# Ledger of designs, part 11: peptides against a protein of PDB entry 3WG5

Target 1, 218 residues: chain A of PDB entry 3WG5
Amino acid sequence: LAKNIVYVAQIKGQITSYTYDQFDRYITIAEQDNAEAIIIELDTPGGRADAMMNIVQRIQQSKIPVIIYVYPPGASAASAGTYIALGSHLIAMAPGTSIGACRPILGYSQNGSIIEAPPKITNYFIAYIKSLAQESGRNATIAEEFITKDLSLTPEEALKYGVIEVVARDINELLKKSNGMKTKIPVNGRYVTLNFTNVEVRYLAPSFKDKLISYITD
Target 2, 218 residues: chain A of PDB entry 3WG5 as posed
Amino acid sequence: LAKNIVYVAQIKGQITSYTYDQFDRYITIAEQDNAEAIIIELDTPGGRADAMMNIVQRIQQSKIPVIIYVYPPGASAASAGTYIALGSHLIAMAPGTSIGACRPILGYSQNGSIIEAPPAITNYFIAYIKSLAQESGRNATIAEEFITKDLSLTPEEALKYGVIEVVARDINELLKKSNGMKTKIPVNGRYVTLNFTNVEVRYLAPSFKDKLISYITD

## One batch from the design tools (peptide; aimed at target 1 D50 G107 I121, target 1 (a further copy) G47)

Design b1_p10_4_s3 (made by RFdiffusion4, then SolubleMPNN; from b1_p10_4, 7 letters changed)
Fold by OpenDDE base, seed 5:
Structure b1_p10_4_s3 (fold): chain B 218 residues (1-218), chain C 218 residues (1-218), chain A 10 residues (1-10)
Amino acid sequence: as target 1 above (218 residues)
Amino acid sequence: as target 1 above (218 residues)
Amino acid sequence: SFIEPIELAS
């Protein structure tokens, strides 16, 4: 039987419109090749709320399961990364990673201090993150606390609290553990059971453009 | 004779995918209403290179002239803002504003130090910013120096060096001074002469979404 | 007046 293809791609750094382009490109390739799933190895400190919302929407519109894998050890799905994870079909984390710290800000002052978001914005993102958690059957109380308490969790805590689905050391363990799991949100209107039996893993390289995830200095 | 409509909108803060959405929305409204032009009051410290490139592309695809106006006094078209300006049909600056500082970075370290971009990335943006300047008939040498020397200019210097087209204190002076100027890049394949005689100025308000240009903390 | 960027802070 033809091996089911699983794509693996990396997204690292701040979440922005380019990160959207990366997600879109990676997911589109996997969709075109009718992959069983795409795994996005995510390591982000956070980023733009708009880019995050667009990425979440792109994931939700995916024709195939999108797995967010917080990887490698030391990586984070911080802030915007948490929203992206909560908007995905499955969340996995490697040991020594983190998720959370989702409080919205208006930016950084010239001295590096955070400019706090007004309550209206904070409340909007509380409602938004709770909706992502609820839609995915994940812990909406913890999702709220990612904002209200700026909470961060270990993989073990996140799994324990029902924020994530898998703790895995590597792609092989992830595939093994997630095999037979249902997606936490629908794929094309249906909850899909992941089939990682007899899979071919294909790594997507970043495009030249994707490697130019450059900040033009602020 | 029916007054020619000129739209004015503000874009402030870091350049991201949301900033793209703002540009797209504002330009689309002005296009739909067959405006003589749209003026974007820009104040940005910079932001994402990808968002910048998308914004530049959106401006270049505009069916109407897009004027970047660095405003108010104290504002900057810094970094990504400079690229956006150089990609536009006309650049104006208010007294006490700045343009430049275009050196690409990979981001900020946890201690707030800049992570330098590798030479390949820097060279890519040198080529890119020079192309924007050349395509718009603006000073490509200065455009390069915005990167290589991290150069910043006053409005008077930028005008003197042929980086920008207008110095204006306010919208009325901008309209007066830019009246009869040709766009520095084509509109639908043609260089257009701006007609700001007997204009109606319409201010675009940010959408609620646009007001939620929120950073989810990095 | 228009909108400042919202970052989801790290």
Scores: peptide ipSAE 0.054, ipTM 0.343, DockQ to the pose 0.324; fails the geometry check
OpenDDE base, seeds 1, 2, 3, 4: peptide ipSAE 0.054, 0.035, 0.022, 0.023; ipTM 0.370, 0.353, 0.301, 0.323; seeds 1, 2, 3, 4 fail the geometry check

Design b1_p10_4_s4 (made by RFdiffusion4, then SolubleMPNN; from b1_p10_4, 6 letters changed; failed a check: a repeat of another design)
Amino acid sequence: SYIEPITLAA

Design b1_p10_5 (made by RFdiffusion4)
Pose (drawn by RFdiffusion4):
Structure b1_p10_5 (pose): chain A 218 residues (1-218), chain B 218 residues (1-218), chain P 10 residues (1-10)
Amino acid sequence: as target 2 above (218 residues)
Amino acid sequence: as target 2 above (218 residues)
Amino acid sequence: AALYPILLAA
């Protein structure tokens, strides 16, 4: 009861309705265990807008900070993952990862051709991504360019441009650097200072169902 | 005189990429065997827009008529399934089935809430559903109301209003009533008259991949 | 009944 606990979970692949269930399951575990924070190792090339918006909402309502960590090296928080990152308490990127490329699309034709969205829906997701950035004090100009210019950024660029808060190789380095940082969005109405000294790290294994479903969607 | 071959397949659940694959697989089989028609027993609550548009496109390119049959009783062709029906060569409904209810949404939220669709998406799907209805000679005024009023219809109402062509209890009654009917859209440029005199019915079983994906869904 | 119109992809 008198411990400082950080949960670490993994989320890989297309952001779907099942991905929401994962976020909710992991975050719920951390909340019920009074965790200082939960770190989500995120690697996503794309996903659905509805599940992305539900995840962002679940993060906004989280009773503990949610740290989105673009990991491992070579991972990306592209498309839906970018919004999830902008919608969270803190963003960390591992070396050689990517963030951006968030243009909303109606989807893919028989060819694999891109089915673009009406121009106005592009404006809707611009307003939504600007809102997430401003609510978290992040660079909304660059966030808008994730859509309009299909802009993508390395970790160092994302840090310089004020989109993320941490560049870290691993969980330990992430804890060291983010220790003492304020969350970019509130936890239950208050902006919180992260206390990662003398912290117990607990890893949440992805379930059989997680790995299987992910593999199938792959 | 001649033996006419009719294929029958079942397509159930949410409309997704796997559903497109089912439509493509079942239709390709019927095309290669020079079938008179393929009948799809459709039961769907809804699904994704890109896959729905890809299915409508696959049906437009079909070298044989595709008959959408809302079957069994209790089934519906709601949301995305309505577009598939309107995009097909002939529509049949079993007693106690439903068609319509197509108001687009960005999706569902955590607590029963619904994420609204921006007006541009709504107007986009109004134009698209009116177009499918106009191209097939079906009631475009009523098709719009599937969206603007979330209108849903019984089989008897759907026939009366000119949205569908046949009300049938089973495959036997469907072939009998639709024999001699012209298709509502062309097959390779010409509107084909359906010949169901002297008919061999062939049922297509769902593949292992089909069954696995749906068991996981159940 | 729902129609899911938007995807996000890299």

Design b1_p10_5_s1 (made by RFdiffusion4, then SolubleMPNN; from b1_p10_5, 4 letters changed)
Fold by OpenDDE base, seed 2:
Structure b1_p10_5_s1 (fold): chain B 218 residues (1-218), chain C 218 residues (1-218), chain A 10 residues (1-10)
Amino acid sequence: as target 1 above (218 residues)
Amino acid sequence: as target 1 above (218 residues)
Amino acid sequence: SAIEPIELAA
């Protein structure tokens, strides 16, 4: 039997226009190979709202399931990362990770203080994050509280509240637990049942550009 | 007589967090040398609002006059560039440049279409750009129209409408025309009269990081 | 090109 392919790629750091390019590249590679899914190991403190919305849209337009996996332990899907996760086909978290803290800001002042977003922006993102949760059959009340209360959750809490679908320590446990799950959003207009039986895991490495940007931003 | 120093540096491309670092580095060098002023040759299509606001604040906190010069011919201070200019001590433009087009957007969709900012964001930036214009004694009505009408102006129009202070073909003409002008905003709490008599012009080169980011983003 | 406004803070 031909092995089904699952891609695994890493996205780490701030969500920027370059992060969109990473998502697009990784998903495109997996689409071209007709992969069963791609797993994105996500570790982000947040970033740009525009890049986030574009990434969400790119995920929703994917020809294959995109699984967001908050990994490794100590990682977070903070802020923009939560929106990306809520826009994805399946969310997993490793133990010792976090999700939430989604309050939109205009940025940081030179003293490091947050410049608060005007209420209209905050309300826009409340509506947006609630829509992502509703469309994916996830907890829209908690999604709103990620903004209104700047709430952060553990994997266990996020699973309990119906924000995420899987808690897994590694890729093998993720594949095992998510096998037979339906995607929380459609793939090509259909809810796909994941088939991780007899899979080959293929890791995508960061490009030279990816490494270079990381080197400059770190 | 000890020559007064005027620094000249270039900032080109999208306004990002890295552009803030460029502004900070360049202004800091000029401050350390007690320069009469720094001229920033600006060519930008726009960029991030957070980075823009931080840049404006960095300029306003400068210990020396910061002159924004839209240069060379064919360049623009578009979008974020206009805000930066309006937040500066003096604005100059070369012939064949433009300023304006300040409408805030949430970004570009994957199809290249603009994602419109909600009215609350637009109104926030209207208030902000008008404040910058008012504080600098520049045309606040036109500043608003840079958003509401997505207006762009030529140097001649911008000068006529009191948006900018100087039209100059090169650095020498800029120094000559701006000599004896008062800064449009305070430097260390005082409006400074520019003294470009007997000046040494020092060009600051982009750092290795600057060149590398430009290489990656271009 | 428009100002891209919003960061989502950590």
Scores: peptide ipSAE 0.089, ipTM 0.602, DockQ to the pose 0.880
OpenDDE base, seeds 1, 3, 4, 5: peptide ipSAE 0.068, 0.112, 0.079, 0.024; ipTM 0.428, 0.426, 0.552, 0.287; seeds 1, 3, 4 fail the geometry check

Design b1_p10_5_s2 (made by RFdiffusion4, then SolubleMPNN; from b1_p10_5, 5 letters changed)
Fold by OpenDDE base, seed 2:
Structure b1_p10_5_s2 (fold): chain B 218 residues (1-218), chain C 218 residues (1-218), chain A 10 residues (1-10)
Amino acid sequence: as target 1 above (218 residues)
Amino acid sequence: as target 1 above (218 residues)
Amino acid sequence: SSIEPIELAA
């Protein structure tokens, strides 16, 4: 029975193995209930590339559509967040959010300066981000420029350039605008047309473990 | 056919989702070959609690003994590394290494100062680290003090206090000293007596993906 | 080679 349920969950902060666990838990809950989709309200400055790649893989393996929603206003899908978005079934952004700034770095030096990634690493992530864009039918040139120019875009620019699919102020506007859209990547080998007609919105709360792990995760 | 093989792999750097993937890959290879054990040469300043907990779970689910070896001299099993060690089948340390410093933090502030974890989080990790120590028959009091006092120990102190099982300068000394020891936690529901008589040592190299992800993973 | 964690940070 296709339940007319859309889950909404929040992922905020650095992209980490904990973030992977959150994505996995949230998607699993929504899969178990055969939700029409899950919307992840994403606000991240970036984080770990490995965690990011695992999250992208988990999204791509989802049995239901995963919508990344850069929310609320003032939020970003920066760096790792952009890769995650580009790996998802649909990208939405709220007005006043940003996406991009995807340059890989080795870390921060003791003085807080960025340690640049070697060209081999940068080139790998260029290839990777371009593949995510190409596979999702999004702008691979701009995806590359998120690295090569460390570019950040507004929602309006990202929409105009074909990086994202929806600009929406809230969940209701997102559901309305994305209703009838096809997923940008397959769900179980098929491009799914989203049906947000008469859906129930269910909010997922962070688990206690989710709240705990956010604290060791320095 | 129990092959007299011991795998040796290195895990160096921050504990992340990539580190989980490395542990999983290394242990899986050693499991597939029915190795007598895998030795993980660990050198970590710490990292993510979620990744750490997932790694601990992966170690505890191993079909073969996983020996954490804090190596080389100058290495540490700091923070997350200590939890991983305490969750493993045997802990070894090289002279000139350290273990401990397990205080959970929320992160670093913009000025580089540590953001302290709230008491609820700290208490959870106290309970968690004590459980790891108790389940492995190691010093739960010192394990708690790794958090409450942010204590770091030398190999000699850690051995004396019953935190670790072996002090060894190299793989050969480790194999010699750990031969005939029982695992500190079960392998497939049984405490295994290690048999390092006439073993072949096989070194696992990082995968290309491992080398790539090491650069995205801050 | 320090497997330095690559940060995808903005």
Scores: peptide ipSAE 0.100, ipTM 0.372, DockQ to the pose 0.292; fails the geometry check
OpenDDE base, seeds 1, 3, 4, 5: peptide ipSAE 0.081, 0.031, 0.026, 0.038; ipTM 0.397, 0.354, 0.360, 0.351; seeds 1, 3, 4, 5 fail the geometry check

Design b1_p10_5_s3 (made by RFdiffusion4, then SolubleMPNN; from b1_p10_5, 3 letters changed)
Fold by OpenDDE base, seed 5:
Structure b1_p10_5_s3 (fold): chain B 218 residues (1-218), chain C 218 residues (1-218), chain A 10 residues (1-10)
Amino acid sequence: as target 1 above (218 residues)
Amino acid sequence: as target 1 above (218 residues)
Amino acid sequence: SAIYPIELAA
């Protein structure tokens, strides 16, 4: 039986339009190879809302399942990372990671203080994050509280509250635990059952440009 | 003779990953219709370096000529907008517009003051903007000074110094003046001679999402 | 969690 390919790629740092290009490149490679899925190891403090929305759309348009894996331990899917995760086909988290803290802000002040977004923007993102949660069959109430309370969850809490689907220590445990799961959103209009019984794991390296931008934006 | 189609689309506001999606959508439509070119009416104060780099790549990968038109009067191709313009097949500016001020910054402080980028980042963008200028046969010295001196130019100065190719008051004048010009970078590996002798102008409207993000990021 | 614009400032 031809081994199904699962791609693994890392996206680290701020969510930006370059992060969109990383997602697009990685997903495109996995699509071209007709991979069973791509796993994105995500570690982000957040980033741009527009980049986030584009990444979510790119994931939703993927011809294959896109799994967001908050990894390694100590990593976060903070802010924009939570939106991306909620827009994806499956969310996994490693122990010692976090998800949430999704309050939109206009930016940081010189002293590192948050410049609050106006209520109109906050309400837009509340509606948006709730729609992502609802479409994926995830906890829309907690998704809203990620904004309204700036809530952050542990993997165990996020699993318990139905925000995420898997807690896994590594790729092998992730593949084992997610094997036979249905995607939380459709792939090409169909909910796909993941088949990780006989897979080849292929790691996608960041491009030189990817490394450079991570270095510039970190 | 079948009229060649020229698309015109507007991109306004901060350069973000959503701006990438706008560029991608607009260029894709124009590519699918085998348009003679797409003209992007650009008005931006700048934005994210990563989004800018992705937009530049998307333009460079375009199957058709992408003309950046700094429009309307009072508009700017500031900061990231200058990089995008320098990465494009042709630059036009309307009278009363500006280009330049490309110094990378880390952001704005609470009082609106600039947080300076470290020299390493500044030097990276100097090399990058010079490469864009050199590849497009535009003034690499002025491109560097857009960063090192935070220089801004009028359309007349930018034309005089070989930063841009056209000064035009409107789309009709742009089409007339750019007719028979070669693209400053290749389209599918070839420098294309623009043919605007018998064109149909088609305006692409921003999507609802485009309008919403412009409203959120402005 | 912040939208850090690394703004290329004009």
Scores: peptide ipSAE 0.031, ipTM 0.320, DockQ to the pose 0.339
OpenDDE base, seeds 1, 2, 3, 4: peptide ipSAE 0.074, 0.067, 0.104, 0.038; ipTM 0.574, 0.637, 0.619, 0.496; seeds 1, 2, 3, 4 fail the geometry check

Design b1_p10_5_s4 (made by RFdiffusion4, then SolubleMPNN; from b1_p10_5, 4 letters changed)
Fold by OpenDDE base, seed 2:
Structure b1_p10_5_s4 (fold): chain B 218 residues (1-218), chain C 218 residues (1-218), chain A 10 residues (1-10)
Amino acid sequence: as target 1 above (218 residues)
Amino acid sequence: as target 1 above (218 residues)
Amino acid sequence: SAIYPIELAS
């Protein structure tokens, strides 16, 4: 029986325009092969709001389910990573990871201090993050608090509060636990029931360019 | 007679958190020396909106007049650079430079295509750029069109439309033409009349760190 | 891991 394929790809480091390119490449490959889903192993401290919003839009336009998996232990979906997760079809976290800390900032000063975003920008991102949560049937109050309180959650807390769908130690546990779950946002206008029965896992490696860019941005 | 000092510093490349640090350093040095003004020779294709807004705020908090000078010929105050200029106490441009092209973008895709900002962000920046123009007594209609039409202007057009205050070929001509002009925004709550009679011009060089960062971001 | 703020690009 032709095995259904699940792709797994890694995205690590700052969210930039190059990160969008990685998401687009990975999702496109998985779409072309009519994969059952793609799992993105995400580890990010955050990054650019613009790149983040484009990544969210690209995920929402995906022809297949995009699962964000905060992995490995010690990883985070911080700041922009939280928005990306909230914009995805399913969120999973490994034990020992974190999600949140979404306060928009204007950048870092010479002394490394954070320069705060003006209230207008902060309010924009509050509205945006709440919309992502609401559209995906996730906890919009906690999503707001990721900004207003700079809240960070453990996987267990995030699951408890209805921010994420799965806590999983590895890809095999993720596939097992997410099997039969419905996507939290539509795929091609429909909520898809994930079928990870008898799947082949295919890993997508970073391109040479992806590796070089990651090295420069770290 | 103790000569009044005018500082001149260069800021070139993408607007980032490091660019904010440069602005802060340069303005702080000029403030400490109680300079008559600082002239920033600006050449930027744009950059981060957050860094831009922080730079604008830092300029507005300056204890001395900050003059943005789009220089040399061939330079631009593009995108973020236009906002910075509009947030400053006086704008000058050299012949053969440009200002404008302020459409907010989310970034660049893998193919180098621009990813558009959502309408909510675009509207935010329209309101913001108009506020900068209005606060500085500059053409708010043209400022809006820098976004809505992605408009770019020559120095002569920008002067004609009341976007900028001076067209100057060099620092000496800039000092001559701006002498006796009032700042377009307050300095310490007051509109300052620039006095460039018998001034000493002091150039501030980029630090080693500034040079390294510029090299990495180009 | 440095949390990088959401930076808007313009």
Scores: peptide ipSAE 0.113, ipTM 0.527, DockQ to the pose 0.249; fails the geometry check
OpenDDE base, seeds 1, 3, 4, 5: peptide ipSAE 0.081, 0.072, 0.047, 0.055; ipTM 0.553, 0.618, 0.571, 0.302; seeds 1, 3, 4, 5 fail the geometry check

Design b1_p10_6 (made by RFdiffusion4)
Pose (drawn by RFdiffusion4):
Structure b1_p10_6 (pose): chain A 218 residues (1-218), chain B 218 residues (1-218), chain P 10 residues (1-10)
Amino acid sequence: as target 2 above (218 residues)
Amino acid sequence: as target 2 above (218 residues)
Amino acid sequence: SGVLIPVLGS
């Protein structure tokens, strides 16, 4: 009961209804165990708007900080993952990862051709991504460009431009660098200082169902 | 005189990419065997827009008539399934089935809440559903109300209002009543008269991949 | 590429 606990979970692949269930399951475990924070290792090339908005909402309502960590090297928080990142308490990127490219689309034709959205819906997601950035004090100008210019950024660029808070190789380095940082959004109405000194790290294994469903969607 | 071959397939659940694959697989089989028609027993609560549009497109390109049959009793062709029906060559409904209820939403939230669709998406789908109805000679005024009023119809009401062509209990009654009917959209440029005199009915089983994905869904 | 808008029904 007198421990400092950080949970680490993994989320890979398309952001779908099932991805929401994962976020909710992992975050719920961390909340019930009074964790200092949960770190989500995120690698997503794309996903659905509805599940993305539900995840952002679940993070906003989280009783503990949620740290989105674009990991491992070569991972991306592209498309829906970018909103999830902008909607969270802290963003960390591992070297060689990517963030951005969030243009909303109606989806994919028989060809694999891109089915664009009406111009006004693009404006809707611009307003939504600007809102997430402003609510978290992040660079809304660049966030808008994730859509309008299909802008994508490396870790160092994202840091320079004020989109993320940490560049880290691994969990230990992430804990060291983010220790003492304020969360970019509140936890239960208060902005919180992260205490990662003398911390127990607990890894949450993805379930059989997680790995299988992810593989199938792949 | 001649022996007419009719294929029957079942398509159930949310409309997704796998559903497009089912439509493409079943239709390709019927085309290669020079079938008079393929009948799809459809039961769907809704699904994704891109897959629905890809299915409508696949049906437009079909070299044989595609008859959408809302079957069994208790089934519905709601939301995305309504567009598939309106985009097809002939629509049949079994007693106790439903069609309509197509108001678009961005999706469902955590607590029963619904994420509203911006007006542009709503107007976009109004134009699209009116277009499918106009192209097939079905009631565009009522089709709009599937969206603007979330209108849902019984089979008897759907026939009366000119949204569908046939009310049938089974495949036998469907072939009997639809024999001699012109298709509502062309097959390769011409409106085909359906010949169901001297008919061989062939049932298509769902594949392993079909069954697996649906068991996981159940 | 991009955020898919699944556009569902109520």

Design b1_p10_6_s1 (made by RFdiffusion4, then SolubleMPNN; from b1_p10_6, 5 letters changed)
Fold by OpenDDE base, seed 3:
Structure b1_p10_6_s1 (fold): chain B 218 residues (1-218), chain C 218 residues (1-218), chain A 10 residues (1-10)
Amino acid sequence: as target 1 above (218 residues)
Amino acid sequence: as target 1 above (218 residues)
Amino acid sequence: MGVELEVLGA
């Protein structure tokens, strides 16, 4: 029996339009091959709200399950990364990673201090992040606190509080632990049960364009 | 014979993730109704490159023609707005509007001065904007100069130089002038001839969410 | 000003 394919790709750095292009390209490749799923190894300090929302939408429109994996150890799904994770079909974290710190800001002042967002903006993102959590059956109270308390969680805390689904050290453990799990949001209108019993892992590399974009945003 | 529907919607303000949501919502509604086209009345000073690129992609993935109309008089399709226009199936401008000024920036310094983008970023956007112009059969040299010279054009200049397709005072004149034109990029892999001979115009209003976002970004 | 989500500095 031909093995089902699971794609794995890496996205690192600030969330920007270029990050959207990466997500779109990777998911499109996996869709075209009718992959069982794609795993995105995510490491981000945050970024733009606009790119984040587009990425979430692209994930939700995916014809296959999109798993966000905060990886490697030391990585984070900070700010925009948390929203992306909450918009995905499954969230995993490696030990020694973090998630949260989702406060919207208007930017940085001359002294490097954060310019706080008006209450209206903050409230919008509270509603938005709670919606993502609720739609995925994840902890909406903690999602709100990612903003209101600028909360960051360890993988163990995030799992305990029902923010994420899996703690895994590597791709093999992730596949093992997530095998038989239902997606937290639907794929093509249906919740999918992940089947990783007989899969081939294929790694996607950044395109030349992806490499250039990361270089510009770094 | 039932009149074909043309949707008209307004997008105003900075280009952000919220602007993407507006484009996506409006185009989706028009797609669902199998509209002959959607006209987006655009007024923007620019915004985020990430949101811009996502919007361009969403337009190019549209199942119906998307017409960008720089409107009303006094409006602009500045910076990000120019890219969006160049990514669309047809560009129109009202008298007294402008297009161009596409120089990428990293942000604003403490004194409000523009932080210039590194040459690598500038060159990336030069290649990108030229690609949009070339794919649509529009003036790629002028598109480059929107960046390299920070050029802004009047509607008459933009028409003369082959950047845009129509100068029109209002929606009725736009429909009249664009009737029988072919889209500058394909719809579902084919160039479409616009048919506005027997159409009903339907206006889409901003959602409550759209209104909130515009309020926050103003 | 475009809304940015907090970028936690490395």
Scores: peptide ipSAE 0.097, ipTM 0.380, DockQ to the pose 0.132
OpenDDE base, seeds 1, 2, 4, 5: peptide ipSAE 0.056, 0.053, 0.032, 0.053; ipTM 0.597, 0.532, 0.371, 0.573; seeds 1, 2, 5 fail the geometry check

